# Ledger of designs, part 104: peptides against a protein of PDB entry 8HF1

Target 1, 320 residues: chain A of PDB entry 8HF1
Amino acid sequence: NVMLYATKPTEVMVSFPHQEQVLTVTRLISAEIEKFYVSLDLMNIGVQPIRRSKSLQCLRDPSKKSFVKQLFNDFLYQMKEYGIYAASIAIISLIVEFDIKRRQAETLSVKLMHRTALTLCEKIRHLLVQKLQDMTYDDDDDNVNTEEVIMNFSTPKVQRFLMSLKVSFADKDPKDICCLVFVERRYTCKCIYGLLLNYIQSTPELRNVLTPQFMVGRNNISPDFESVLERKWQKSAIQQFRDGNANLMICSSVLEEGIDVQACNHVFILDPVKTFNMYVQSKGRARTTEAKFVLFTADKEREKTIQQIYQYRKAHNDIA

## One batch from the design tools (peptide; made by RFdiffusion4, then SolubleMPNN)

Design b2_p17_3_s1 (from b2_p17_3, 9 letters changed)
Fold by OpenDDE base, seed 5:
Structure b2_p17_3_s1 (fold): chain B 320 residues (1-320), chain A 17 residues (1-17)
Amino acid sequence: as target 1 above (320 residues)
Amino acid sequence: MNEKLLKEILEPIPEPP
């Protein structure tokens, strides 16, 4: 019961300016996705057969169109919240997913739907990569992974997060680091992981200091949708973090009760703390004497965030 | 960016008054 331990980590706030990335490329991508939704709604894919083994899936999205829209909406959120650089990583995950769905398609109409979605993802990938290359003189794909490109094409939130990592961990002993990074959404874990790998590799002060991993909570919606590969990855990532082979773990807020993660000295909350339970569970991982609990907030939401943290502190002290 | 400016972004959340 994480609630019973009055962990007193140092609580730190990092403020970032609220900037809407008004880039022509982001508007173009959004318009292409909206145009695709109109075309998707007009697609006659027929009635999908309700198979008993897929009954829960067929009940939730009998048209399979809602799932396609969900993935693109999640991508649009990623591009808005984390920036173009993060979006260039996120789009690869959509490409992989739509290729899997295309191969698993039981009908020609569903196969065509996933093919059209895949073609749009490749177009989006090209637009994103081309925009990242606008700052590079060399056509080499490796040149888009510099610290400068990552920082310039990230949102102010991500910029402040990367800066906070650099300040916190530059030239430290890797053994002295046990860091958790909490994000709201499942897909963000993999996206921020890919971003951190490239950032750490481009940042000499962090290159031999931070070894990131990511963990996605179990999909409570259906254990049948968790690939055997995803379950193996989760177990391996947790074990690497326990063994000290990884010292930074990116988690979604859906850490199931029972992932026994060791006591951490740093906990970063990259996305807004929406619930008291999230506050207590995440703060309860910062158990070392010098532990830091770091929150990120937009400047406009700073006061509201502080008041919410005071309410959570009070409620936590009344239960402890 | 100056290491000094980077440390200035980390604000301890005070105890409530």
Scores: peptide ipSAE 0.240, ipTM 0.795, DockQ to the pose 0.639
Fold by OpenDDE base, seed 2:
Structure b2_p17_3_s1 (fold): chain B 320 residues (1-320), chain A 17 residues (1-17)
Amino acid sequence: as target 1 above (320 residues)
Amino acid sequence: MNEKLLKEILEPIPEPP
């Protein structure tokens, strides 16, 4: 039962210019990943045993190669949708994952596959960091996390998102803020979290105002593959948000029915609203009297987005 | 708070005609 809460938040649209910033570095990275896929397809890793979960549910993808491709495809998506600054954070998550998988590898062939993926991630990281440093006079790694670097190397969508946060929350009492940020993909939660940490730290007006956390939705895939660490971290992040120790939560749109998140005064939808259920569920979290529900759209898609929201409003009013 | 910047960035979605 989606509780149709009768609260009417103020619906806000933020438009951004559709710029396909085709940087030379992004083309180079994409080409290196494509070359790696050709090499990966030629790798003999042997027949991998289908790990049956205790629930007899077959992993949707028992292929260790397909998992590697999925991580790089999610990285390419993040680089395209959020920019090269976000990509510099996203690649670190791949490095960590492939290092874990390399250490957990039961065979030399699988170990080598994850090592090759890791080496590619290190090369990609170097290319991204070098490009971020091109705007800094000092070779010091600490200088890439400035408000200016974050803004200049983010997509127009992310720029408008960060500006919307700054305008909405500058110099506010942290106790008056309960913010949700919805993103489509699970890996985007961590990427945008890292970006927000650096942005908040570089923005004096948001320092000590915003304390972000993130939540990765449970994949309906067997709970046996969720690391005990991920489950502990999710519980801790939710608890910090409930206790007010965190006032901004980044969530994937795959918030299954049953994560009891408190009523929020701000809900940001960073990625396009694709379904009526996503609209109702996300909007239904904006429950305070002055709650804002903020959507982001490319200028070219503005009219289409408005018409879609009108259809969703109508459908919601017909059910309420 | 730059009210002008708030209004320029945060456009309320109009009611359907």
Scores: peptide ipSAE 0.245, ipTM 0.786, DockQ to the pose 0.804
Fold by OpenDDE base, seed 3:
Structure b2_p17_3_s1 (fold): chain B 320 residues (1-320), chain A 17 residues (1-17)
Amino acid sequence: as target 1 above (320 residues)
Amino acid sequence: MNEKLLKEILEPIPEPP
């Protein structure tokens, strides 16, 4: 009985400078969203039915207004945490979502609310694209997807993530790569996926090496809100990763116990590890010999992050 | 060039003292 000692992955930390790049465009966009919230609070959309979910402490106010505010708050978070380039991709997801909600609107007042939100998203998209084009001599939308534009309009965290991918995977055999990227938020998966597609296409050393996919974790709240299309996409993305047709998977949740994901050689945690369960479950996917478990931290939080990892290592060794 | 950049970007988390 050869007990296959599960080789512990090498834990690696990548530090990034904490620079709040306060761009004028970011301030303008934030101010336009705040003005929109004041206008939204004054809108009469009628009484909306309160769905009491029995199981989760978060009263999702099922108010159509609360959902609109949530989407813009998630956008503001992505713009702050990942930068203007990531925000230009994230805003497209809001445009699609508000257009669907506008078409599904049961009342004229709700239709007008979603139309106003959509008009704001188009204005934000224009401001973001115009700022990306300030570095290009040509006004063509296609010229904003260069390695240089992506790097210059990304946060230091995203810059160090992209550099870590390039250094780790440049000119490697695609078959030797099995990479997971964990992010905290559902909307971040699709945003970082779009950013990675453009970065890989613009980076010759990665273009034929990395094939990304994304998977949104199951909504713990209700399987009824997962469209049949989202469930089909999730199954297809997992299957492509199992078949080796994709070698990099972006996930917003630790894949629940029972998604047999192949033994991964790289696991990147792009957002802060907030829980012991997230640490154990994400680290437990790095199962190959010489597997790397890579964490990102701001320089100012490096010591606090190291102490948190020591506590998680101790707690993991006490249970194992 | 890549190995030096790897060491500068990818710091192993030390064992606790």
Scores: peptide ipSAE 0.238, ipTM 0.781, DockQ to the pose 0.831
Fold by OpenDDE base, seed 4:
Structure b2_p17_3_s1 (fold): chain B 320 residues (1-320), chain A 17 residues (1-17)
Amino acid sequence: as target 1 above (320 residues)
Amino acid sequence: MNEKLLKEILEPIPEPP
């Protein structure tokens, strides 16, 4: 039970300015996705056989229009919450998914639907990459994966997160680091993992210090469709983190079920703490001496966040 | 540089009054 062994980590809050960076490119991308939704609603994909999985959860058939819309809605969320640099990584995951679904399509209509979605993803990728290149003053350096580009095209939340990593871990011994990063959404784990790989590679003080991995909780929507590859990846990522071959793990909140992750000295909550259970479970992983539990809040929500943490502290003390 | 930046970015959440 994660609750019983609560060493009290130092709770830390990182404030960030509420800037809605309304880039013209983000408006254009959103408008292209909305046009695609109108087109998608007009597409006749036929009656797909409801595969009744024996699991009580209505497996949303991943060939349905609703699944395509879910992937684009998750992309739009990542673009808004993490910025256009993170969006340039997130779109690659959609490209891979729609290419797999296109190849697995049992009907020509479903194949065409995934092909149209894939074509839109390639257009979005081009618009994002072009915008990342527009700030490289040197026409000769096509490398959009610099510390400067990552920082400039990230949201204030992500900027403060990256700064917090740099300040916390610069020039430390990798063996002295056991870090968890919690995110709300499944697809955010892979997006933030890709961003961190590029940031660590571009940051000399972190390059030989941080080795990230990511873990997605089991897909409750489709455990049967979790590729054997995804399950192997999850097992490998956990094992690397247990063996100390990885010292930073990005995970979604769904890690509630029984994954014995080591006692960590740093826990970052990149997304808002929405529930008491999320607070207790994530904080309960910060178990070493001098462990830090780091929260991120917009300046305008700072007081509300503090009051919510006081309520969670009180409720936790009443059950301890 | 890192200690000043730590204090400016990483604010401990105070104990409730």
Scores: peptide ipSAE 0.237, ipTM 0.781, DockQ to the pose 0.821

Design b2_p17_3_s2 (from b2_p17_3, 9 letters changed)
Fold by OpenDDE base, seed 3:
Structure b2_p17_3_s2 (fold): chain B 320 residues (1-320), chain A 17 residues (1-17)
Amino acid sequence: as target 1 above (320 residues)
Amino acid sequence: SNEEKLKSILEPIPEPP
């Protein structure tokens, strides 16, 4: 009887100050998006299929308008939760998406709607980049990707995450690192991936140590060409991580889809643990000797987070 | 030390009493 002593990971908490950084630029961007929503509601784009939201309020928004509003709401969330540097990366994904939808538009009215959304994204990108450049002496776009600019324009959560990576992995052998980073939202994976590429490149102690990759959950909803490319990308990303060509993997919702990820020595949960399943599945990936399971919490939510983890530990022990 | 910096950032979640 080889008792497989399942090594329990060390559960670790990183606290960050709750600062509502109300920058003038973030208020301006939010106000421009709100003005755009008023204009979008007045646009006649013809009869579009209504997505029934499960919520009793039938927002009678055409599916195409609802999708545009969803992308901007998701951008506003990323700007609030991760900061204006992360927002400068996130807005590029909206630009690409609206340009694709503009080219694929079946009607002139739908084409104009996506063009107006694209023009707003370009204005937002300019406002964000200009604000990042205010700290640099050189107006070159490449000079905004320094460790200092990334840290100063990131939220306290992201600052503590980057500090935790630097302290955990500085000057280590890349082969000794198997790191997972879990985020709640699919679009956050790509945003945090872009931020990490720039941070690692600007941080000498990490440049030859961390090789990031990202994977997103399967969109069950669209079997279209985008889903085939995404499925190919996911398979390639997983294979690179298995082969050791990547040693840090950013994931969203992947564990619910039964994607087999190797045993890791570090698991970071960047967003709040909202479900028992997310806790058990993510913790279950930290399976090496001395594995760390790292949670991030605002100082004001620290006690509530600890109590939630105690409830999850109890529930896990009652099932085991 | 890097270990002291790590301990200052990374607080172990205590076991419930």
Scores: peptide ipSAE 0.280, ipTM 0.816, DockQ to the pose 0.853
Fold by OpenDDE base, seed 4:
Structure b2_p17_3_s2 (fold): chain B 320 residues (1-320), chain A 17 residues (1-17)
Amino acid sequence: as target 1 above (320 residues)
Amino acid sequence: SNEEKLKSILEPIPEPP
């Protein structure tokens, strides 16, 4: 029980300015997705054969329009919360998913639906890459993966996160680092992982210091359809982190994953702490003597965040 | 120093009054 460990990590807050300015490209992408939703609602996909999967939770058939909308809504969330650079990585995950679903489609109507979604993702990818290239004089796709481009096309939250990593871990021994990064959504794990790979590769002080991995929580939509590959990958990622071959792990949920992970010296909460249980469990992973528990907050929400942490501290002390 | 940069970015959450 993680609650039994009276760990007193140093609780740290990183404030970031609220970015109100929506770029023209993000408005265009949002408008294209909304236009696609109208078209999607008009598509006749027919009655899909009820796959009698015995799992009670198979309520969301991944061939349904609702699943397509969920993936685009998760993309829109990532673009808003993490920025254009993160969105350029997130869209690749949608392309891969819709191409798999297109190939697995049992009907021509479902195949066409996933093909139309894929075509929209390719258009969105082009708009994002073109915007990243506006700062690069060269049309070379590799030139968009610089520290400067990553920082300039990331939200203030992500900028402060990357700065916090650089300052915390620059030129350290990789063996002295055990870092967890918590995010709210499963799809964000892969997006932030891709962003971190590119950032670490472009940052000399981190290139041989940080080795990231990610863990995707169980797919609540289809635990049976977690590909044998995804389960193998998850087991491999956990094992690499346990063996010290990876020293930074990105996670979406401590509870769902049953993460029996070693004591960490750094825990970053990249998204808002929504529950007392998330606070206690994530903080309970920061177990070393000099462990840091780092929270991110918008400047406008700073006082509210502090008051919420005081309430969680009080509630934790009342249970301990 | 990296420590000064760290102090500039990372604000310790104060204890409640």
Scores: peptide ipSAE 0.281, ipTM 0.825, DockQ to the pose 0.851
Fold by OpenDDE base, seed 5:
Structure b2_p17_3_s2 (fold): chain B 320 residues (1-320), chain A 17 residues (1-17)
Amino acid sequence: as target 1 above (320 residues)
Amino acid sequence: SNEEKLKSILEPIPEPP
């Protein structure tokens, strides 16, 4: 039951310029991934053992070529949607995943496939870090985590998101903050979490104000593929947010799960609202007096987004 | 002010006409 609390949150829009950041490095990385797909299609990995999970109609075998391509496609999406800085964090998650899969590989051919993917991720990481360092005078890896580097290598959407956080929460009491950030994709939660940790650490006005956590919804990915570590992390992150030890929670499609998250005073929707259910369920988390529900839109899509919100408001009032 | 900066970034979505 999304209890219709009487206090409607203030719905707020943040517009950002549609800039296609056509960096040479992003083109190079995309071309290297496409070359890798050609090589991957030529690899003979043999017949993989079908892990029959009882609950999944879609047997996503995590050892298949399609899963490797999915991870790189999700990376390419994150690089495009969030920028080079976010991509430098996102690539680490691919490195970790491919190293785990390489170690778990039952065949030499599958082990080689994951090793080749890992080598590509290491090359991509180097290209990204080198590009971040081009703005730093010091070869020190820690110098790439400045507010300036984060802002300059983020997309306009992420820049406006970070600005909205700084303006909303600068010098506030951390106890007065209960913030949700919704993102579309599972891997974006961890990427934006890492970005926020570095941004908060580089921004004095947010130090000791914001304590972020992330929760990945149990997507329709079998609970059998969810690592015991991920489940423990989710349980711990939810508990820290409930106990007030964290005041900002990054969530993906948690809305489909009956995860009882507290009433929040801020809800940010970083990615486009694609469904009425997403609108109602995310807005239904902004339940405090003076709660804000913040949407992000490209300037070119502003009018279309407003019209979509009006349709959702109407549909919500017709059901209420 | 932080409030003026907030208003410059955060636009309230008007009620439908």
Scores: peptide ipSAE 0.267, ipTM 0.815, DockQ to the pose 0.856
Fold by OpenDDE base, seed 1:
Structure b2_p17_3_s2 (fold): chain B 320 residues (1-320), chain A 17 residues (1-17)
Amino acid sequence: as target 1 above (320 residues)
Amino acid sequence: SNEEKLKSILEPIPEPP
């Protein structure tokens, strides 16, 4: 009986300095969102009719104010955790969503609420883009999508992630790459995807090497919030990754939903591993003999992260 | 080398003592 020792992936840690870069622009944006929440709480939206098809969440908040706050809270998280460059991409997703909701508004009051949210997003976008442009010495080169701008306006975590990608994949055959990137939040997938597209395009060593896609788990709570377009896009993204037309997939932790993703040679965990299940599921995707399982941790949390990984290794060995 | 740069950024998580 040759016990096929399932070759355990090499577990790797990347430490990054915990610099709270408190930029003046991030403080200004946070203060504008807080002012908007006060204004939003004062808005009379009236009683919205409960449509039978609306998610349990729409039943709880007929005003849809909680959903507006959720999107801005998710944006604030992206800005804090990934930096102002990532935030400049994240805000576009909010603009698109609020414009759709503004057009779908059944009442003038709901339409006005989404319009006010949209106007704030446009202001935030302008503040972010202006700050990205302030580092372009050449007034003539409106290109804020350079490797330098991306790196300088990203958090140390994202900087180390991009460096890890460059070093791991420079001059490799695209066919030999099967990479997963795990993030905690649904909106982070889109944000990091947009950042990676721009970074890969600006980085000659990666331009013909990495083809990213993203996957957002199915929102089981409301199939109605998954536009037919989002479901088609998810199916297409998975198929492209299966066919080798994409070799890097960004996923939220919601891989619980039975997405059969191929055996990967690289798994990056960009956000903290919060649960044993997330550790086992994500690590279980690194199945090649030379597979790397890469964790990112702040220097201050390094020891705590190591101890947590030891606990997860122990627990995994006790059930295996 | 890119491998040396990788080793400088990517620290193997040690085995528990």
Scores: peptide ipSAE 0.262, ipTM 0.813, DockQ to the pose 0.853

